# Peptides against a protein of PDB entry 7K3S, part 9

Target 1, 60 residues: chain A of PDB entry 7K3S
Amino acid sequence: MEELSGKPLSYAEKEKLKEKLAFLKKEYSRTLARLQRAKRAEKAKNSKKAIEDGVPQPEA

## One batch from the design tools (peptide; made by RFdiffusion4, then SolubleMPNN)

Design b1_p10_4_s2 (from b1_p10_4, 7 letters changed)
Fold by OpenDDE base, seed 4:
Structure b1_p10_4_s2 (fold): chain B 60 residues (1-60), chain A 10 residues (1-10)
Amino acid sequence: as target 1 above (60 residues)
Amino acid sequence: AVETSETYSE
């Protein structure tokens, strides 16, 4: 197995990688918050529909 | 710089 011992990243390349990672973490957190909001909205719609359709809601 | 357009959705 050839060790992919690529040349050590320069200081500037490491800082650029840290910046990209910080950006990616921010976008991940934003996307996760949107997904969680969508899931809560879907649950609320399904609960409203089940009350309207006369289906007994499972008590939590 | 990655320009993130803050699209404020109402």
Scores: peptide ipSAE 0.079, ipTM 0.697, DockQ to the pose 0.025
Fold by OpenDDE base, seed 3:
Structure b1_p10_4_s2 (fold): chain B 60 residues (1-60), chain A 10 residues (1-10)
Amino acid sequence: as target 1 above (60 residues)
Amino acid sequence: AVETSETYSE
């Protein structure tokens, strides 16, 4: 096993990685919320179209 | 401060 004996990250490098991770988590959450909104909007459009086309909605 | 207890593995 190659010991990836990389030099321990400095405190400043660890803090910089925490900032990057916090930013990435925020952008992930924003993207996920956007995706969920898009899926809900698509479902709402399909439901509206199915009502307009006289297609019986599957009872949930 | 999240104290990450680095457990020293011997």
Scores: peptide ipSAE 0.050, ipTM 0.633, DockQ to the pose 0.010
Fold by OpenDDE base, seed 5:
Structure b1_p10_4_s2 (fold): chain B 60 residues (1-60), chain A 10 residues (1-10)
Amino acid sequence: as target 1 above (60 residues)
Amino acid sequence: AVETSETYSE
């Protein structure tokens, strides 16, 4: 078992990693929100087309 | 700095 006994990260290195992680989490959340909005918009388009085509919508 | 290229979609 190679001990991943890398030198202990300095306080500044730990803070830099926390900032990077916070940034990546923010960008992930923004991208996920865009994707979810796009998926809802696509479902709404398909639902409108299904209503126009006389396909019974599944009752909620 | 992680420069994200903010692709500003017009």
Scores: peptide ipSAE 0.080, ipTM 0.704, DockQ to the pose 0.024
Fold by OpenDDE base, seed 2:
Structure b1_p10_4_s2 (fold): chain B 60 residues (1-60), chain A 10 residues (1-10)
Amino acid sequence: as target 1 above (60 residues)
Amino acid sequence: AVETSETYSE
């Protein structure tokens, strides 16, 4: 077990890590929203194709 | 500042 006995992070280092974490959370949320939009668009495309191909829609 | 390049995919 490497002793993570590093010197305690300075206040400035902690604030810099908080800023990086806030940034990463924002980018994650943005990416997730893009993915959810893409999945909805794909489902809508596949549903239109299934209707055109005469495949019975899976009942809800 | 962490610049994110907003790659807008067209």
Scores: peptide ipSAE 0.087, ipTM 0.711, DockQ to the pose 0.025

Design b1_p10_4_s3 (from b1_p10_4, 6 letters changed)
Fold by OpenDDE base, seed 2:
Structure b1_p10_4_s3 (fold): chain B 60 residues (1-60), chain A 10 residues (1-10)
Amino acid sequence: as target 1 above (60 residues)
Amino acid sequence: VVERSDTFTE
């Protein structure tokens, strides 16, 4: 096991890393929510087109 | 409230 023989991070460095991690988690969740909304909107558009083009929707 | 760092510096 490689001992992580790094100098212990200062309190200020640890707090800065916690803030960065909290920010990244927030941006990830926001991006994921946008992606999920986009996928739902795409499915709704494709279903509307399939009805308009007379293509039988595959029964789920 | 000063947050006490759990890092005890000897």
Scores: peptide ipSAE 0.083, ipTM 0.717, DockQ to the pose 0.008
Fold by OpenDDE base, seed 1:
Structure b1_p10_4_s3 (fold): chain B 60 residues (1-60), chain A 10 residues (1-10)
Amino acid sequence: as target 1 above (60 residues)
Amino acid sequence: VVERSDTFTE
């Protein structure tokens, strides 16, 4: 097992990593919400086309 | 508020 011979992170380095992690979690959540909205918008477009084309909607 | 580090130095 290679000993992770890294110097212990300072308090300031740990807090900086916590801040970066919190930022990345926020950006992930924002991106996920955008993706979910896009998928809902795509389904809503497909349902409008199926109604316009007279194709019976598949029951859920 | 003094932020305490979890690192106890022996």
Scores: peptide ipSAE 0.081, ipTM 0.715, DockQ to the pose 0.009
Fold by OpenDDE base, seed 4:
Structure b1_p10_4_s3 (fold): chain B 60 residues (1-60), chain A 10 residues (1-10)
Amino acid sequence: as target 1 above (60 residues)
Amino acid sequence: VVERSDTFTE
């Protein structure tokens, strides 16, 4: 097993990696929320079309 | 407050 004995990260490098990880987690959560909203909006559009196509418009 | 690293690097 190659020991991943890379040089130990300095304190400053570790903190910078924690900040990057926190940023990535935030952007992931934002993207996931956007995706879920888009998927709900798509379902809501499909349900409106199904109601409109199922009601014969009364000929006036 | 000085943030101290718990990791002592020899």
Scores: peptide ipSAE 0.088, ipTM 0.726, DockQ to the pose 0.008
Fold by OpenDDE base, seed 5:
Structure b1_p10_4_s3 (fold): chain B 60 residues (1-60), chain A 10 residues (1-10)
Amino acid sequence: as target 1 above (60 residues)
Amino acid sequence: VVERSDTFTE
């Protein structure tokens, strides 16, 4: 059971790792928000095309 | 809150 004997991370290394983790969490949340917005925009475009292709223009 | 890791190495 020797594999967990990685040299204890220094305080400075732990803080640098916390900063990296905080940055990664922020970029993840931003990417998720963009993905959700893109998916909503795609549904809105597809619904407009389905209406335009499905409404026979009444020849007046 | 910066946790002080008091690792007192004897």
Scores: peptide ipSAE 0.070, ipTM 0.687, DockQ to the pose 0.008

Design b1_p10_4_s4 (from b1_p10_4, 7 letters changed)
Fold by OpenDDE base, seed 5:
Structure b1_p10_4_s4 (fold): chain B 60 residues (1-60), chain A 10 residues (1-10)
Amino acid sequence: as target 1 above (60 residues)
Amino acid sequence: PVERSDTYTV
């Protein structure tokens, strides 16, 4: 068993890692929300184009 | 509350 005896992180190093993890979680959530919004917007645009290209408006 | 590091060096 290789002891994963990395030198114990100092208190300050642990707090700095907690701050980095909190930041990364926030940026991940923000990016995910943007991606979901973009996917919804793309679906809405593609649905409008499919209606415009698929319906020859009968000239009344 | 900032967690106190439980590493007491003995």
Scores: peptide ipSAE 0.083, ipTM 0.705, DockQ to the pose 0.008; fails the geometry check
Fold by OpenDDE base, seed 2:
Structure b1_p10_4_s4 (fold): chain B 60 residues (1-60), chain A 10 residues (1-10)
Amino acid sequence: as target 1 above (60 residues)
Amino acid sequence: PVERSDTYTV
């Protein structure tokens, strides 16, 4: 097991990494919410087309 | 002000 005993990160480096992690978590959640909204919008378009095409809606 | 590190180097 290589001891990943690199020089311990300074307090300032640890705080900078915490800030970066908080930012990345926020951007991830924002992107996920956009993706989920897009998928819901796509499903709603496909369901409207399925009704128009006389395809029986998949029962719940 | 000394930065409070969570790592105590002995």
Scores: peptide ipSAE 0.094, ipTM 0.716, DockQ to the pose 0.008
Fold by OpenDDE base, seed 1:
Structure b1_p10_4_s4 (fold): chain B 60 residues (1-60), chain A 10 residues (1-10)
Amino acid sequence: as target 1 above (60 residues)
Amino acid sequence: PVERSDTYTV
């Protein structure tokens, strides 16, 4: 294993990376919640259309 | 405030 011959990260660099990681985790969670909401909205639209068209709903 | 490092030089 090649030793990662990098200078040790300063305290300030470590804190900046922690801040960035916390931000990315928040944006991931927001994006995931948006995706899940979009999928639920699509399912609800399709179910409403199938009821209107007289098509039997697939049992869940 | 003292900056806390997890790295100590021996």
Scores: peptide ipSAE 0.089, ipTM 0.708, DockQ to the pose 0.008
Fold by OpenDDE base, seed 3:
Structure b1_p10_4_s4 (fold): chain B 60 residues (1-60), chain A 10 residues (1-10)
Amino acid sequence: as target 1 above (60 residues)
Amino acid sequence: PVERSDTYTV
């Protein structure tokens, strides 16, 4: 077994890592929600263009 | 105070 010869993290270091992980999870979720909103907005724009290009303008 | 270490040495 490779002894991970790192000093055991103190309680305070473990709590700091838990706080950092919670922060990173929150920022990930926020970024993912923004990306999903952008993709939905892009799909909605492309669907509008497909309707406008597919309706023959009535000849005046 | 016993620090709760999640590292059990097996």
Scores: peptide ipSAE 0.101, ipTM 0.710, DockQ to the pose 0.007

Design b1_p10_5_s1 (from b1_p10_5 with E7V)
Fold by OpenDDE base, seed 2:
Parts: sequence; C-alpha cells; structure tokens
Structure b1_p10_5_s1 (fold): chain B 60 residues (1-60), chain A 10 residues (1-10)
Amino acid sequence: as target 1 above (60 residues)
Amino acid sequence: VKLGLEVKEV
C-alpha cells in the first residue's frame, strides 16, 4: 500500500475542503427533500387510485 | 462555487 504521506494540507486547502463539504451537504439535503416529496406524491397518487378501484386502504 | 479538483501533477 503506497502510504499517501502527502504533505499536510495548508490552512487554505483545509478551508477550501470545508467549503466543498458544506456545499455537498447542502445539495444532498436538497436532493433528499426532493426525493421524499416525490415519494409522498407517488403514495398519494397510488392511494387515490386504490380508492377509485374499490380496494380497501390499509389501515394505518 | 466551482467544484474543481485541481489535480496538481507533480
């Protein structure tokens, strides 16, 4: 295993990595919220169809 | 914010 004994990151390089990480966390949270909204919308669509088709809703 | 990975070739 090559030890990636690269020179220690400078203060400026560490701050740049923190900014990149903060951006990625923000975009992840935004994407997750969109996915959760899409799943809720799909569940609501499927529930409406099941009521229309006369299928008993699973009780909560 | 440009997410550029500056690959420094050494």
Scores: peptide ipSAE 0.088, ipTM 0.704, DockQ to the pose 0.012
Fold by OpenDDE base, seed 4:
Structure b1_p10_5_s1 (fold): chain B 60 residues (1-60), chain A 10 residues (1-10)
Amino acid sequence: as target 1 above (60 residues)
Amino acid sequence: VKLGLEVKEV
């Protein structure tokens, strides 16, 4: 097994990596918030449809 | 933040 002991990253490379990770975390959080909003909108659509179709809503 | 990938050609 070749040890993945690549040369130690310079200070500048570590800071660039931290910046990339911070950006990725921000885009992940934005995507998660969109997904959660979509899921809430789908639930609201399904509840409206079930009322319109005369189906008894499961009491929460 | 522009993710500049400087591709150094080898």
Scores: peptide ipSAE 0.082, ipTM 0.692, DockQ to the pose 0.012
Fold by OpenDDE base, seed 1:
Structure b1_p10_5_s1 (fold): chain B 60 residues (1-60), chain A 10 residues (1-10)
Amino acid sequence: as target 1 above (60 residues)
Amino acid sequence: VKLGLEVKEV
């Protein structure tokens, strides 16, 4: 195990890493919300089409 | 937010 025996990060470097982590968490949450919205829109499209085509929806 | 790591080589 190479211990990454690097010098301890300065206060300023730690704050920059916290800022980067907060940004990445925000972009992750935004991307997840877009994916969930897309999946809901796809299900709603498929259900509307299956009702129009007279196909019984499987109850979830 | 500028995500740059300025790696200053010392």
Scores: peptide ipSAE 0.097, ipTM 0.719, DockQ to the pose 0.011
Fold by OpenDDE base, seed 5:
Parts: sequence; C-alpha cells; structure tokens
Structure b1_p10_5_s1 (fold): chain B 60 residues (1-60), chain A 10 residues (1-10)
Amino acid sequence: as target 1 above (60 residues)
Amino acid sequence: VKLGLEVKEV
C-alpha cells in the first residue's frame, strides 16, 4: 500500500482549492444552462415545423 | 482563477 501520505494542505492551499472548486462548479452550471437552452430551442424548432407543415398554405 | 498547481520543489 503506497501511503498517499501527501503532506496536509496548508490553510492557503485549502482556500485555493475551494476557489478552484467554486470556479469549476460555476463553469459546469453555465455549460448545463447552455445545453438546456439548446435542447429547448431544438424542441421549439421541431414544434414550429410541425405547425407550419400542418397549416394549409393559402392557395393564391 | 488560474488553474495552476504550483509544484514547490523541496
């Protein structure tokens, strides 16, 4: 068993790690919001196309 | 936020 005897992180290293984790959580949330918006936009396009294909074009 | 590990050589 290699003891993962990493020296205990200093207070400053722990605070820097918390800052990095908070940043990663923020970027994850932004990416998730973009993905959810893209999925909603795709559903809206498919719904609009289904309405446009179901409306009889007024014959001129 | 800079995503660097400063490796302090000891």
Scores: peptide ipSAE 0.095, ipTM 0.715, DockQ to the pose 0.011

Design b1_p10_5_s2 (from b1_p10_5 with E6P E7V)
Fold by OpenDDE base, seed 1:
Structure b1_p10_5_s2 (fold): chain B 60 residues (1-60), chain A 10 residues (1-10)
Amino acid sequence: as target 1 above (60 residues)
Amino acid sequence: VKLGLPVKEV
């Protein structure tokens, strides 16, 4: 078992890592919300196309 | 493996 014998991170280095982790979590949540919105928009477009292809146009 | 959080000794 390779003991990660890295020098113990200073208080300042730990706070900098916490800040980076908070930033990454924020960008992840924003990206996930965009992806979920895009998936809902695609489902709504596909549902509209299925209605348009399923209505017999009235032959006039 | 003891993950010691730094306790702030005030």
Scores: peptide ipSAE 0.069, ipTM 0.674, DockQ to the pose 0.008
Fold by OpenDDE base, seed 2:
Structure b1_p10_5_s2 (fold): chain B 60 residues (1-60), chain A 10 residues (1-10)
Amino acid sequence: as target 1 above (60 residues)
Amino acid sequence: VKLGLPVKEV
């Protein structure tokens, strides 16, 4: 096994990396939620058009 | 309490 012969990170460096990881996870989750909302909104627009093109407008 | 990562014996 290749020992990763890096100097051990200090406690402060490890805590700073944990903060960065927590921030990145939060921004990822926010971006994923935006993408999922956009995909749902696109599907809802396409379904409304398919219903509108499939319902003969009542002749007034 | 030494939280050692499991040393896989070679």
Scores: peptide ipSAE 0.027, ipTM 0.518, DockQ to the pose 0.008
Fold by OpenDDE base, seed 4:
Structure b1_p10_5_s2 (fold): chain B 60 residues (1-60), chain A 10 residues (1-10)
Amino acid sequence: as target 1 above (60 residues)
Amino acid sequence: VKLGLPVKEV
């Protein structure tokens, strides 16, 4: 087992990693919200097509 | 092990 004998990160390096993690969490949340919106829009389009193809127009 | 928060001297 190679011991990850990396030098202990300085305080400044730890703060820089916290900032990077906060940025990545923000971009992840934005991407997830876009994906959820796209999935809802797709479901709404597919539901409209299923109603239009599934109702025989009553011949008047 | 107490992880002391580094106090930033102002």
Scores: peptide ipSAE 0.063, ipTM 0.659, DockQ to the pose 0.008
Fold by OpenDDE base, seed 3:
Structure b1_p10_5_s2 (fold): chain B 60 residues (1-60), chain A 10 residues (1-10)
Amino acid sequence: as target 1 above (60 residues)
Amino acid sequence: VKLGLPVKEV
């Protein structure tokens, strides 16, 4: 078993890791919000199409 | 310092 006694991260390395983690969490939240908007837009498109295909045009 | 991700050799 190679002792992964990795040298303790310096304070600066820990702060840089916190910054990277905060950035990654922000980008994840933005991506999730985009995905949720896309899913809502797709549902709204599919519901509009189902209404348009479901109204028989009155023959004149 | 290259922060290598620990590749766990399986």
Scores: peptide ipSAE 0.053, ipTM 0.637, DockQ to the pose 0.011

Design b1_p10_5_s3 (from b1_p10_5 with E7T K8R)
Fold by OpenDDE base, seed 3:
Structure b1_p10_5_s3 (fold): chain B 60 residues (1-60), chain A 10 residues (1-10)
Amino acid sequence: as target 1 above (60 residues)
Amino acid sequence: VKLGLETREV
């Protein structure tokens, strides 16, 4: 195991890492919300097709 | 926000 014998991060370096982490959390949440919307839209398309194929056309 | 790890040149 390489000991990460890095010098202790300065206060300014810690604040930059907090900002980077906050940005990454925001982008993750945005991407997850897009994925969840796409999955819901796909499920809604599949449910509409199941209703159209299940209604007998009224014979004339 | 620049997502660079500043690689310290040794």
Scores: peptide ipSAE 0.084, ipTM 0.702, DockQ to the pose 0.011
Fold by OpenDDE base, seed 2:
Order: C-alpha cells, then sequence, then structure tokens
Structure b1_p10_5_s3 (fold): chain B 60 residues (1-60), chain A 10 residues (1-10)
C-alpha cells in the first residue's frame, strides 16, 4: 500500500490541475464531436449503398 | 500545455 500521505497540494498545484482538467475536457468534447460526425458520415454512406442495392431500409 | 509528470523515484 503506497501511503498517499503526500503533503497537501498547494493552491498553485490545485489551480494547475484544474487547468489540465479543463484542457482534457475540451479535447475530449472535440474528439467526441469528431467521432459523432464520422459515425453520421459512415451511416449516410451505408444508407446510400443499401438503397442502391435494393435492401429495404429499416423503417423507424 | 506541458503535462509534467514528476516521477518520484522511491
Amino acid sequence: as target 1 above (60 residues)
Amino acid sequence: VKLGLETREV
């Protein structure tokens, strides 16, 4: 068991961690939005092919 | 943003 009995983080260390967390949240949101756009583009390509191939689209 | 991981050698 590593004793996480490290000295309490200074105010400056806590602010630096908040900045790192804010950056990571921003990059996560950007990456998620890219992934969602890629999945929509893939679905739109596959639906066009399925219509061309005469495969009945799953109606909702 | 430079992610400095301070490696504590034990």
Scores: peptide ipSAE 0.078, ipTM 0.689, DockQ to the pose 0.012
Fold by OpenDDE base, seed 1:
Structure b1_p10_5_s3 (fold): chain B 60 residues (1-60), chain A 10 residues (1-10)
Amino acid sequence: as target 1 above (60 residues)
Amino acid sequence: VKLGLETREV
């Protein structure tokens, strides 16, 4: 088991890590935007249900 | 993006 603790990363390894990091940041931002949209949709559903339960439907 | 896992041989 060669301990990696002493070899400086090559230029190619650093660029590959930058690409992985850029991808991970993009997927994080996309996931965060989905979560924020889901929370807004849940709040909108709860608000719509509160309006529907708060108006006595006129008996026809 | 092909996230190649460089498999290290031991």
Scores: peptide ipSAE 0.088, ipTM 0.704, DockQ to the pose 0.012
Fold by OpenDDE base, seed 4:
Structure b1_p10_5_s3 (fold): chain B 60 residues (1-60), chain A 10 residues (1-10)
Amino acid sequence: as target 1 above (60 residues)
Amino acid sequence: VKLGLETREV
C-alpha cells in the first residue's frame, strides 16, 4: 500500500482547494434547494389530482 | 492555475 506521501501542499494550493470546496458547497446547496422545491411541487400536483378524482360534480 | 505537482520519479 504505497502511502501517497506527496509533498505537503503549499499555502497557495491549500487556499485554492478551500475556494474550490466553498464553490462546490454553494452549488450543492443550490441544487438541493431546487430538488426540495421540485419535490414540493410534485406533492402539490398529486394532492390536486386526488381532490379532483374525489369530488362528484354536483349536477344542479 | 496549473497546480505544480512536481512528481518525483522514484
Scores: peptide ipSAE 0.074, ipTM 0.660, DockQ to the pose 0.008

Design b1_p10_5_s4 (from b1_p10_5, 3 letters changed)
Fold by OpenDDE base, seed 5:
Structure b1_p10_5_s4 (fold): chain B 60 residues (1-60), chain A 10 residues (1-10)
Amino acid sequence: as target 1 above (60 residues)
Amino acid sequence: VKLGLPVKEL
């Protein structure tokens, strides 16, 4: 059993880790929103092309 | 371990 007996983090170190976690959560949400916009834009391009090429759209 | 915040270089 590896005792995770690392020295207890100071209050300042814990606050610094909370700030880093809040930043990473913000960048994750921003990246996810960009990915979702890109996927919607790609689907809209592919649907326009598939209508032009006479390919039956899967009704879903 | 250097616990730096990510430097916001703009």
Scores: peptide ipSAE 0.082, ipTM 0.705, DockQ to the pose 0.016
Fold by OpenDDE base, seed 4:
Structure b1_p10_5_s4 (fold): chain B 60 residues (1-60), chain A 10 residues (1-10)
Amino acid sequence: as target 1 above (60 residues)
Amino acid sequence: VKLGLPVKEL
C-alpha cells in the first residue's frame, strides 16, 4: 500500500478543502433531489398510461 | 483509490 506520504496540509489548505467538500456535498444533494423528482414524475406518467390503457372506452 | 461519492442507485 503506497502510504500517501504527502507533506502535511497547512491549516489554510485544510479549510479550503473543507469548503470544497461542503460545496460538493451541497451539489450532490441538489442532484439527488432532482433525480428523485424525475423518478416521481416518471411514475406519475406511467400510472396515467396504465389508467388510460385499463379503462375500456364505453362505445357510445 | 477512486474517491467517488456513493451513488445511491434508486
Scores: peptide ipSAE 0.083, ipTM 0.705, DockQ to the pose 0.022
Fold by OpenDDE base, seed 2:
Structure b1_p10_5_s4 (fold): chain B 60 residues (1-60), chain A 10 residues (1-10)
Amino acid sequence: as target 1 above (60 residues)
Amino acid sequence: VKLGLPVKEL
């Protein structure tokens, strides 16, 4: 195991890393919500097509 | 690829 023998981060460096982490978590959550919305829209499109093609909907 | 953080040499 490489011991990270780096000088201990200052308080200011730790706070800056916490801010960066909070930003990344926010952008992750935003991206996840977009992905989930896209998947729901795709499912709704495919369900509409399956009804039009006379294919029985899988019961929920 | 070593992602070295820039060590500020004092």
Scores: peptide ipSAE 0.051, ipTM 0.620, DockQ to the pose 0.010
Fold by OpenDDE base, seed 3:
Structure b1_p10_5_s4 (fold): chain B 60 residues (1-60), chain A 10 residues (1-10)
Amino acid sequence: as target 1 above (60 residues)
Amino acid sequence: VKLGLPVKEL
């Protein structure tokens, strides 16, 4: 068994990791919101084109 | 190990 002989992280190192995780969560949420907006914009373009091309929208 | 915050490169 490899002893996980990693020195326990100092309080300051733990706080820096929490700040990095908070930043990463923020950038993830921003990227996810951008992706969701892009998918909605693509669906809105496809729906506008399908209405223009006379294709019946599938009733939701 | 220098645990820096991620610098926002603008």
Scores: peptide ipSAE 0.087, ipTM 0.714, DockQ to the pose 0.016

Design b1_p10_6_s1 (from b1_p10_6 with K6E E7V)
Fold by OpenDDE base, seed 3:
Structure b1_p10_6_s1 (fold): chain B 60 residues (1-60), chain A 10 residues (1-10)
Amino acid sequence: as target 1 above (60 residues)
Amino acid sequence: VKLGLEVKEP
């Protein structure tokens, strides 16, 4: 077993890693919400086009 | 947000 002979992280380093992790989780959640919104918007555009192609335009 | 760890080298 390789002893992970890494120096124990200081309190300040651990807090800085927690801050980085919190930031990364926030940016991940923001990106995921954006992706989900984009996917919903694409589905809504495709459904509107399918309705528009299915309605005979009244001849004016 | 500066995501630097200042690793002070010994």
Scores: peptide ipSAE 0.103, ipTM 0.722, DockQ to the pose 0.011
Fold by OpenDDE base, seed 2:
Structure b1_p10_6_s1 (fold): chain B 60 residues (1-60), chain A 10 residues (1-10)
Amino acid sequence: as target 1 above (60 residues)
Amino acid sequence: VKLGLEVKEP
C-alpha cells in the first residue's frame, strides 16, 4: 500500500474539490432523472403495444 | 467548469 502521504490539501484545494463533487452530484441526479423518464416512456410504449396485441395487462 | 485536477508536480 503506497501511503498517499501527500501534503494535506490546502483550504482552496478542499473548496475546489467540494465544488467538483457538487457538480458531479448535480449531473448524476440529472442523468438519473433522464434514465427514469426513459424507463417510464418505454413501459408506456410496451403497455400500449400489449393492449393492441390483445395481451392481458398484468394487474397491478 | 474545467474538471481538471491540476496536479502541480513539485
Scores: peptide ipSAE 0.090, ipTM 0.711, DockQ to the pose 0.011
Fold by OpenDDE base, seed 4:
Structure b1_p10_6_s1 (fold): chain B 60 residues (1-60), chain A 10 residues (1-10)
Amino acid sequence: as target 1 above (60 residues)
Amino acid sequence: VKLGLEVKEP
């Protein structure tokens, strides 16, 4: 196992890495919230269709 | 957010 003993990151490189990670976490959370909203919307559509297909319209 | 990689040229 070659130890990836790369040169220690400078303070500035560490702060830049923290900023990149904070941005990535924000975009991940935003994407996850969109996915969860899409899944809820799909479930709501499927539930509406199941009610429409399962209720015989009362003939007026 | 532009993650500016200021590449300091050598």
Scores: peptide ipSAE 0.086, ipTM 0.699, DockQ to the pose 0.011
Fold by OpenDDE base, seed 5:
Structure b1_p10_6_s1 (fold): chain B 60 residues (1-60), chain A 10 residues (1-10)
Amino acid sequence: as target 1 above (60 residues)
Amino acid sequence: VKLGLEVKEP
């Protein structure tokens, strides 16, 4: 068993690690929200196309 | 936030 006896992180190093993790969680949530918006926009385009193809164009 | 680990060499 390699003892992962890394020196205990100082208080300042732990706080810096928490700040980095909070930033990464924020960027992840922002990216996820963009992905979910893109998927909703794709579904809305497909639904609009299905309605437009199903409405008989008024023959002039 | 800078993602660098400043390894302070002993």
Scores: peptide ipSAE 0.090, ipTM 0.709, DockQ to the pose 0.011

Design b1_p10_6_s2 (from b1_p10_6, 3 letters changed)
Fold by OpenDDE base, seed 4:
Structure b1_p10_6_s2 (fold): chain B 60 residues (1-60), chain A 10 residues (1-10)
Amino acid sequence: as target 1 above (60 residues)
Amino acid sequence: VKLGLPVREP
């Protein structure tokens, strides 16, 4: 089993990784918010279409 | 901020 004991990361390498992680978390949150908005818009479109087609909506 | 990948020098 190769010990995954690579050389300890320098302070500068650790800070660079923290910055990268913070950026990725921000982009993830932005993408998730976009996905949730798209899903809500799709639900609203489907509800409008079902009213136009005379289909009784299941009351939530 | 442009996060440059570390250039792996050979």
Scores: peptide ipSAE 0.085, ipTM 0.704, DockQ to the pose 0.012
Fold by OpenDDE base, seed 3:
Structure b1_p10_6_s2 (fold): chain B 60 residues (1-60), chain A 10 residues (1-10)
Amino acid sequence: as target 1 above (60 residues)
Amino acid sequence: VKLGLPVREP
């Protein structure tokens, strides 16, 4: 492994890393929003089941 | 967009 630890990144390499970081931040935020929506939807489903199981069926 | 990962040569 050549220790590339000493070569300054070119302007083009820095902009390429900045683009990659912006993409990763966007995908992270999208994934987090999906996870939060899924957790809310699960809680809403569990609350609907608790309401359905807590309504005494009217005897007909 | 193909994000070229730098192939780590050994």
Scores: peptide ipSAE 0.078, ipTM 0.688, DockQ to the pose 0.012
Fold by OpenDDE base, seed 5:
Structure b1_p10_6_s2 (fold): chain B 60 residues (1-60), chain A 10 residues (1-10)
Amino acid sequence: as target 1 above (60 residues)
Amino acid sequence: VKLGLPVREP
């Protein structure tokens, strides 16, 4: 067993890791919101196309 | 934001 003999992280190292985790959580949430918006936009485009293909164009 | 880990010098 390789002893994970990592010296205990200093208070400053722990605070820096907390800052990094908070940043990564924020970027994850932004990316997730972008993905959810893209999926909603795709559904809206498909719904609009289904309405446009189902409405008889007024013959001129 | 550039979050560097502290480089441990040897």
Scores: peptide ipSAE 0.099, ipTM 0.725, DockQ to the pose 0.011
Fold by OpenDDE base, seed 2:
Structure b1_p10_6_s2 (fold): chain B 60 residues (1-60), chain A 10 residues (1-10)
Amino acid sequence: as target 1 above (60 residues)
Amino acid sequence: VKLGLPVREP
């Protein structure tokens, strides 16, 4: 158990960590939205190809 | 003062 016996973070250090966390949450949400758009585009591409290749769509 | 993240030393 590493001793959490570090000096308490100053107010300024805590605010800087909150800013970093807010930035990381924003970048995560932006990346997730890109991934979701990519998956939708891939599904749409694969569905068009499956129709063209005469492959039976997997029933739902 | 350079606000580094605490580096976990191994």
Scores: peptide ipSAE 0.082, ipTM 0.695, DockQ to the pose 0.011

